Peptides against a protein of PDB entry 4AID. Designs and how they scored, part 36

Target 1, 242 residues: chain A of PDB entry 4AID
Amino acid sequence: FDIKRKTIEWGGKTLVLETGRIARQADGAVLATMGETVVLATAVFAKSQKPGQDFFPLTVNYQEKTFAAGKIPGGFFKREGRPSEKETLVSRLIDRPIRPLFVKGFKNEVQVVVTVLQHDLENDPDILGMVAASAALCLSGAPFMGPIGAARVGWVDGAYVLNPTLDEMKESKMDLVVAGTADAVMMVESEIQELSEEIVLGGVNFAHQQMQAVIDAIIDLAEHAAKEPFAFEPEDTDAIKA

## One batch from the design tools (peptide; made by RFdiffusion4, then SolubleMPNN)

Design b1_p11_5_s4 (from b1_p11_5, 3 letters changed)
Fold by OpenDDE base, seed 2:
Structure b1_p11_5_s4 (fold): chain B 242 residues (1-242), chain A 11 residues (1-11)
Amino acid sequence: as target 1 above (242 residues)
Amino acid sequence: MPQVRTKAGSL
């Protein structure tokens, strides 16, 4: 097994990105760990476009499986195959920042699956899932212009907190999820309690700054473990409209 | 080395 691993300290926690051990049948697969929270992201893409495919068929599926439910709050009753509200929300949080980063004209089917394998009750798997999905796409050879980083920012005792624990979040006046590239913020999702716009904007900037270490870690992992880039030439559809 | 596609280009 050719196992590649990147480890960084991030917000006072160890982030581990690993590839090559599991899900080797995927185009990209990353096992990401922060604390004792563990997620598996897999990226798979079709090597051809379906006839008559008019839109980019990206599917993102975040799932918290029942085997992880012994540590996941509310996990005891996921018997019936429908995504929970959380799973639906997190799937969208992952989809939103990655979708615009695919090369224009790429209409091959792409499936990203993020599976929570373990939860520590401290580190939320959503941010870790975003990071892992980004890394899996960068490893896949898909025409994805990533990586993205992601961060949650809290506001506790008049300070920004990077990736607050579930307990710190009870005291936080801000739940700010940011995703971005090295150069740009791609997505913001926020729940704010009586904070100034200045504090919120400062939180976005703080998140974007703090995610750079994650972006760099994904790049370093990809340099050592990425597949050859899929040969994709967009059809010059502008030449057919003459 | 496999080139990584990034928004800033290929690494």
Scores: peptide ipSAE 0.021, ipTM 0.614, DockQ to the pose 0.120
Fold by OpenDDE base, seed 5:
Structure b1_p11_5_s4 (fold): chain B 242 residues (1-242), chain A 11 residues (1-11)
Amino acid sequence: as target 1 above (242 residues)
Amino acid sequence: MPQVRTKAGSL
């Protein structure tokens, strides 16, 4: 197996991005680890557009399988079939920042699947899933103008905390999820308790700064492990002169 | 080397 791995220290935790060991049938596949939380992201894209396809058919599916819940005290058997509220929300959190980064006019089917393989009960798989999905897309050869990074920011004891643990989040006055490129914030989702707009905006900036190390790690992994870029020329829509 | 597509082009 040609295994490529990138490891960085991120928010006082080891982030590992790995490819080439599993899911080699996907266009891109990344095993991401932070602490003892482990996710598998896969990206698959169609090599042709369906006849009559009028919209970009991106699907994102985040799943926390029952075997990952075996470490969760009181983890009920997740019935196969209906996504939980969390799985639905996280699927949207991944979708929102990646959707606008596909080359305009690309209407081939794209499927991103993020599967939680292990949960440590400290590190939430959602941020890790966003990072892994970004990495898998960058490796795939799809016309994706990523990478995105992602970060969660808490506000604990009057300070920003990068990717707070589930226990630190109980004390946090902010749950701020940010995703972005090197140059731009693409998505913000926030739950805030009694904080000023200044603290929230500072949290967005903090998140965007802290995710750059992840973006750089995805680029480094992709330089060593990406597939050849899929040959796609956008139809000449005369309207990107700005 | 595989090129990475970014907003700035291919790396």
Scores: peptide ipSAE 0.019, ipTM 0.590, DockQ to the pose 0.122
Fold by OpenDDE base, seed 1:
Structure b1_p11_5_s4 (fold): chain B 242 residues (1-242), chain A 11 residues (1-11)
Amino acid sequence: as target 1 above (242 residues)
Amino acid sequence: MPQVRTKAGSL
């Protein structure tokens, strides 16, 4: 098996991005690990547009499957039918920063699936899922102008904490999720308790700085393992203005 | 080497 792996130290934890072992039928597939939390991201895109497609058909599906639930508090009955509130929220957290990064005029169906395979009860799979989805898209050959990085920032004992554990988050006055490119913040989602705007803005900047190592790791993985870029020319919409 | 599409261009 041609397995490519990138390993970095990130927030005092080892982040591993791996491709080539699992889900080889996808356009891109990444196994991401932090601690004992493990996610699989897959990206699949249609090689043609459906007739009459007027919008970009991106679907993002984050799933915490029941086999991971042996290490997920409260997980004994995820009925296979309806996404949980968490799964719905995390699917949106992944969707929001990636959707604007597709080449304008690309209207082929894109499906991103993030599956939690294991949870360690310390590392939340949402950030890891965002990173893995970004990496899977960069490997796929889709016209995606990524990568994105992501980070969670806490405020514990008067300091910023990168990707706080679930236990550290109980003491955190901030739950700040940031996603961005090398050059720009693309998405902020925040829950804040009695903090100044200065601390929050500092948290966004801290997140954006800390995600650069992840962006660089995705680039390095993609240089070694990406598929050939899908040949896509946007329809010249200027020909309709004549 | 496969080119990676980035917002800054192809890598």
Scores: peptide ipSAE 0.023, ipTM 0.629, DockQ to the pose 0.120
Fold by OpenDDE base, seed 4:
Structure b1_p11_5_s4 (fold): chain B 242 residues (1-242), chain A 11 residues (1-11)
Amino acid sequence: as target 1 above (242 residues)
Amino acid sequence: MPQVRTKAGSL
């Protein structure tokens, strides 16, 4: 099987994006690794629209599997049930920046599933999951105007820190998650303690700059491994509401 | 080359 891999240094860590080994039944599938944290993102899209589909049916599911339960705090009883609060929040963090990037009028069902396979307790799988989901969509052939990058920014010892470890985050005055395209910030989520708006805006800019290497890595992976683009032309009727 | 749809167009 043809395995394609992109490796970059990112925030002093090795980011690996791999495709072609697992989940080949998906339209796109990416195994992403940072440290010993490992996520699988899969993208699947319907090749037709459901009759009477009025809205874009995108579903994003972030999940932490029992395989990682020995390394994930509280992992002993992840019943196949309601997503945890974290799984719900991370699913939204992935959904928010990708949803606007689908071609207008595309109303085929899209399912993005991010599965945490391993957690190192240093690298949070949420950012890695966002990156992997972006990559999986870019590989899928779906009419997705990505890639997105993502970054977490901390504020530790009076400096910005790219993707702080879970231990560094305990000392951080900022938990800033940013996602964007090469050209634009698409999503900001921030928890901030006693920091100026200037520091926060600087953090958004820092995140957007630092995610460019990830965007470029996804593009390079997609140039080597993407499926043929799904032939989709929006019906003129959705163009008239601009 | 596989075309990647980007916000700037297809690569």
Scores: peptide ipSAE 0.012, ipTM 0.526, DockQ to the pose 0.123

Design b1_p11_6_s1 (from b1_p11_6, 7 letters changed)
Fold by OpenDDE base, seed 2:
Structure b1_p11_6_s1 (fold): chain B 242 residues (1-242), chain A 11 residues (1-11)
Amino acid sequence: as target 1 above (242 residues)
Amino acid sequence: PENLLLKLPSR
């Protein structure tokens, strides 16, 4: 097995991005670990556009599998069923920042599936899922202008905390999820308790700065493990407005 | 529509 791995220290935790062990049939597949939380992201894309496809058919599906349910908070034996509210929310958190980064005119089906394999009860799989999805897309050869990074920022004891634990989050006055590229913030989602706009904006900046190490880690992984870029020629009518 | 959902190989 040609296994590629990138490991970084990130917010006092070890982030591991691994490819080549699992889901080799995907265009991209990344096993991501932070603490003992483990997610598998897979990216698959169609090699042709469907006739009459008018919109970009991106589907993002975050799933908490039943085998991980013993470690997932609130994880009763979820029968294969409708996505939970959390699964729906996290699927959107992953979708929002990645959707704009596909090459304009690309209307091939893209499916991103993030599966929680393990939860440590400290590290929320959402951030890890965002990172893993980004990495899987970068490895896939899809015309994706990533990577994105992601970070959660808390405000605990008058300081920013990168990716606070679930317990630290109970003391946090801020739940700020940020996703972005190296150059831009693409998405902010925030729940804030009585904080100044200055602190919130500072949190966004802090998140964006802290996610650079993740972006760099994805790039490094992609340099060693990415598939050849899919030859996509946008139709001349879809002039890439820079 | 063939669901491109890659079945993870069942361990």
Scores: peptide ipSAE 0.007, ipTM 0.453, DockQ to the pose 0.033
Fold by OpenDDE base, seed 1:
Structure b1_p11_6_s1 (fold): chain B 242 residues (1-242), chain A 11 residues (1-11)
Amino acid sequence: as target 1 above (242 residues)
Amino acid sequence: PENLLLKLPSR
């Protein structure tokens, strides 16, 4: 198996991005690890558009499956078949920043699946899932103008904390999730407790700066492991307005 | 959910 791996230090933790071992039938597949939290992201896209397709059919599905539930709070009673509130929210967190980055006019079906394989109870799999989904898309050959990075920022003891642990988050006055490209912030989601706008804006800037190492790591992995780009020519919609 | 598309000024 041609296994390719990128390892970086990120916020005092080791981030590992691996491809080529698991889900090789997907267009892109990345196993991402931080601490003992492990996620598998897969990207699959259709090689043709469905007749009459008028919108971009992107589906993002984040799943914390019961096989990881030995460490996931509440995992024992997740009824088969409906996403939890967390799974629904994280699926949207992944969808929001990636959807605008597909080439305009691309209307082939795209499916991104993020599966939590292990949870350490310290590192939240949501940020790791965003990173893994970005990496899987960059490897897939889909017309995706990524990568995106992602980061969570806390405010603990009067300082910014990159990707706070679940225990550090109990003392945090901020839960700030940021996703972006090298050049732009694409998404912000925040829960704030009595902090100034200056601290929040500083948190967004801190997140965007800290995610650059992840973006660079995805690029390095893609340079070595990406599939050939899918040949997509957008239909010239300007010819219909003449 | 405010989509603050902040273009960071490129250095």
Scores: peptide ipSAE 0.007, ipTM 0.482, DockQ to the pose 0.039
Fold by OpenDDE base, seed 3:
Structure b1_p11_6_s1 (fold): chain B 242 residues (1-242), chain A 11 residues (1-11)
Amino acid sequence: as target 1 above (242 residues)
Amino acid sequence: PENLLLKLPSR
């Protein structure tokens, strides 16, 4: 098996991005680990547009139910069925920053699936899922203008904390999730308790700075493991320059 | 932003 792995220290934790072991039938597949939380991201895209397709058919599906039945907090064997509220929310958190980064005019079906395989009860799979989805898309050959990075920022004892643990988050006055490219913030989601706009904006900047190491790690993995770019020429060539 | 895939070395 041609297994490629990138390992970095990130926020005092080991982040591992691995490809080539599992989900080989996908266009891109990444096993991502932070602490003992493990997610699998897969990206699959159609090689042709469906007749009459007028919108970009991107679907993102984050799932906690399938493999982690013994290590997910509150993971009752939820029957095969509708996504939980959390799964729906995290699917949207992953979708929001990646959707604008596809080449304009690309109307082939894209499916991103993020599956939580293990949870350590400290590291939330959502940030790891965002990172893994970004990496899987960058490996896939899809016309994706990524990578994105992602970070959670807390505010604990008057300081910014990168990717606070679930226990540290109980003491945090901020739950700030940021996703972005190397050059731009693409998405902010925030729950704030009695903090100034200045502290929140500082948190966005802190997140964007701290995610650069993740972006670089995805680029390094992609240089060693990405598929050939899918031959796609948009009808409007001016859209590639944005 | 420039597509990352366009910057990747061709295998």
Scores: peptide ipSAE 0.006, ipTM 0.444, DockQ to the pose 0.648
Fold by OpenDDE base, seed 4:
Structure b1_p11_6_s1 (fold): chain B 242 residues (1-242), chain A 11 residues (1-11)
Amino acid sequence: as target 1 above (242 residues)
Amino acid sequence: PENLLLKLPSR
């Protein structure tokens, strides 16, 4: 196996991004680990557009598989079928920041699948899933203008906390999920309890600053493991609708 | 492991 790995310290935890071991049939595949939480992100894209495709057909699917269910909070034996509320929410959290970063006019089918393989009950796989999905896309050769970083920010004892544990989040006055590029915030999702706008904005800035190390880690991984960029030239007609 | 804590500079 040609395994490439990037390891960083991030928020006092080891983040590992690995490619080349699993899901080699995908265009991009990343095994991401933080603590003992493990996710597999895969990115697959069609090499041609479907006839009459009018919209960008991006599908993001976050899944908490039954083999991990014994360690997933609220992971009752999900009968194979309908996504849980969490799976649906996290799929949207991943979709929102990545969707606008595809090259305009690219209408080939893209499927991102994030599978939770292990949960440690401390590190939520959502942020890890966002990071892994970003990395998988950057490795895929798809015309994706990433990477995206992501971070959760808590507010505990008058301070920002990067990626609070599930237990620390119980005491947090803020659940702030931010995703962005090196240069821009792309998505904010927040649940706030009686905090000033200044604190919330400071949390966004803190998140954006802290995700740079993740962005850099994805870039470094991609430099060593990315597939050749898919040759895509947007049709001139899609440039005019800007 | 201590999470990275950023305190807002107290004005």
Scores: peptide ipSAE 0.000, ipTM 0.401, DockQ to the pose 0.019

Design b1_p11_6_s2 (from b1_p11_6, 8 letters changed)
Fold by OpenDDE base, seed 4:
Structure b1_p11_6_s2 (fold): chain B 242 residues (1-242), chain A 11 residues (1-11)
Amino acid sequence: as target 1 above (242 residues)
Amino acid sequence: SELLLLKLPSR
């Protein structure tokens, strides 16, 4: 096994990004760990466009599978047929920032699957899933202009907290999820109590600053483990509708 | 949910 691993300290927690051990059949696959929360992101893309494909067919599927060890909160029999509300929301949180980063005119099918393998009840797998999905896409060779980073920001005791634990979030006046590239914020999702706009904007800036270490970690992993870029030339017919 | 494309100042 050619296993590549990047480890960083991030918000007082160890973030591990690993590739080469699992899901080798995917174009990109990343096992991401923060605390004892573990997610697997896989990226697969079609090597050709379907005839008559008129839109970019990106599918993002976030799944909290009840593994047999019973340590996933809410381990009731999720009927295998419909994503939970959480799974639907997190799938959208991952989709939103990555979708615009694909090269224009790329209409090959892309499937991103994020599977929660373990949950420590402290670290929410959504942020970790966003990071892992970004890393998996960067490793895949798909024409993806990432990486993205992601961060959750809380406001606890008058300070910003990077990726608050589920317990710290009970005391937080802010649930701010930010995703972005090195240069830009791509997505903000926020649930805010009685906080000033200044604090919220400061939270976005804090998130973007803190995610740089993750972006750098994904780049470092990709330099050592990325597949060759897929040779893609956009057809001129997908020119800018102004 | 607003897509705020904030161009953050480059460090």
Scores: peptide ipSAE 0.017, ipTM 0.595, DockQ to the pose 0.042
Fold by OpenDDE base, seed 5:
Structure b1_p11_6_s2 (fold): chain B 242 residues (1-242), chain A 11 residues (1-11)
Amino acid sequence: as target 1 above (242 residues)
Amino acid sequence: SELLLLKLPSR
């Protein structure tokens, strides 16, 4: 097994990105761990466009159907059903920042699946899922202009907190999720309680700064483990407007 | 700003 692993300290927690052990049939696959929360992200893309495909067919599925809470032997089987509100939200949080980063004109089917394998009840798997999805895409060879980083920012006791625990979030006046590239903020989602716009904007900047370590970690992993880039030449769409 | 595709180093 050619296992590649990147480990960083991030917000006082160890982030581990691993590839090459699980889901080798995917174009990209990353096992991401923070604390005792574990997610598997897989990226698969079609090697050809479907006839008559007129839109970019990206599907992102985040799922918490089967996970172990902490060290409890046996895990919880959530019954097969409709996505929860959380699963739907997090699927959108992953989709929003990655969708614009695909090469214009790429209309091959892309499927990103993020599965929560373990939840420590401290570290929310959503941010970890965003990071893992970004990493899986960067490893896949798909024409994805990533990586993205992601961060959650809280406001606790008059300070920004990077990726607050679920308990710290109960005291937080802000739930700010940011995703971006090295150069740009791609997505902001915020729930705020009586905070100034200045604090919120400062939170976006804080998130963007703090996610750079994750971006760099994904790049380092990709340099060692990415597949060859898929040969895709976009059709010159500028020639049709003349 | 041109998004840099991670050009894998050509082996």
Scores: peptide ipSAE 0.007, ipTM 0.478, DockQ to the pose 0.388
Fold by OpenDDE base, seed 1:
Structure b1_p11_6_s2 (fold): chain B 242 residues (1-242), chain A 11 residues (1-11)
Amino acid sequence: as target 1 above (242 residues)
Amino acid sequence: SELLLLKLPSR
């Protein structure tokens, strides 16, 4: 098996991005690990557009499946039911920054699936899932103008903390999730307790700076492991308005 | 949640 791996130190933790071991039937597949939290991201895209498709059919599905039930508090067999509130929110956190980065006019079906395989109760799978989804898309050959990076920023004891643990987040006055490219912030989601705008803006800048190492790691992995780019020529829609 | 598309100044 041609297994390719990138390992970096990120916020005092080891981030591992791996491809080629599992989910080989996907266009892109990445196993991402931070601490003992493990996620699998898969990207699949249709090789043709459906007749009459008028919008970009991107589906993002984040799942905290019961495979991790040994460590997740409340490991009830949540039936084959509707996504939890968390799963719905994280699916949107992944969707928001990636959707604008697809080539204009691409209307082939794209499915991104992020599955939490293990949770250590310290490292939240959401940020790891965003990173893994970005990496899986970059490996897929889809016309995706990524990578994106992502980071969570806390404010603990008067300082910024990159990807605070779940326990550190209880003492944090800020939950700031940022996603972006090398050049731009694409998404901000924030919950803030009585902090100045200056501290929040500083947190966005801190997040964007800290995610560059992740972006570079995804690029390095893609240079070695990406599929050939899908040949997509956008229909010249400007010729119909003349 | 506000999508602040902050274009960071390119270095």
Scores: peptide ipSAE 0.017, ipTM 0.613, DockQ to the pose 0.040
Fold by OpenDDE base, seed 3:
Structure b1_p11_6_s2 (fold): chain B 242 residues (1-242), chain A 11 residues (1-11)
Amino acid sequence: as target 1 above (242 residues)
Amino acid sequence: SELLLLKLPSR
């Protein structure tokens, strides 16, 4: 198998993005690792629009169901069931920044699936899932104007902390999740305890700066492993309204 | 969750 891998140091942790080993039937597939947390992101898109499709049919599914039985203390075999509240929230966190980056007029079905394969109980799979989903879309050939990066920012002992551990987050006065492109912030989600707007805005800027290394890593992976871009010409919808 | 499209000022 032609396995491509990008490895970077990010926030004092090793981030690994790998493609070519798993889920080869997907348009894009990325195995992402941070610490000992591992996620698989897959992107699949239809090669044609369904008749009468009037909206962009993007579906994002984040799943914590398939923990490899060997490394999760307290292995809840979550049976096939409705998404948990967490899975629903993280699916939205991934959806929000990627949805506006698809080429206008593209209405082919797109499915992004992020599966948590391993959790180290330190690194939250949500940020890793956002990064992996971005990478999988960039590899897929879909008309996606990414990549996005993502970062969590904490506020611990009067300083910004990039991707705090679950234990560091207990001491954090801020849970700030940011996603963006190289040039723009696309999404902010924040839970804040008694912090000034200035500190929060500084956290957004810090996140956006720190995610550039991830964006660059996705670009480098895509240069070596992306599929040919899907030939999509948007119908000139401006001509029909005249 | 407000979708603030914050256009970061171009440095």
Scores: peptide ipSAE 0.016, ipTM 0.602, DockQ to the pose 0.038

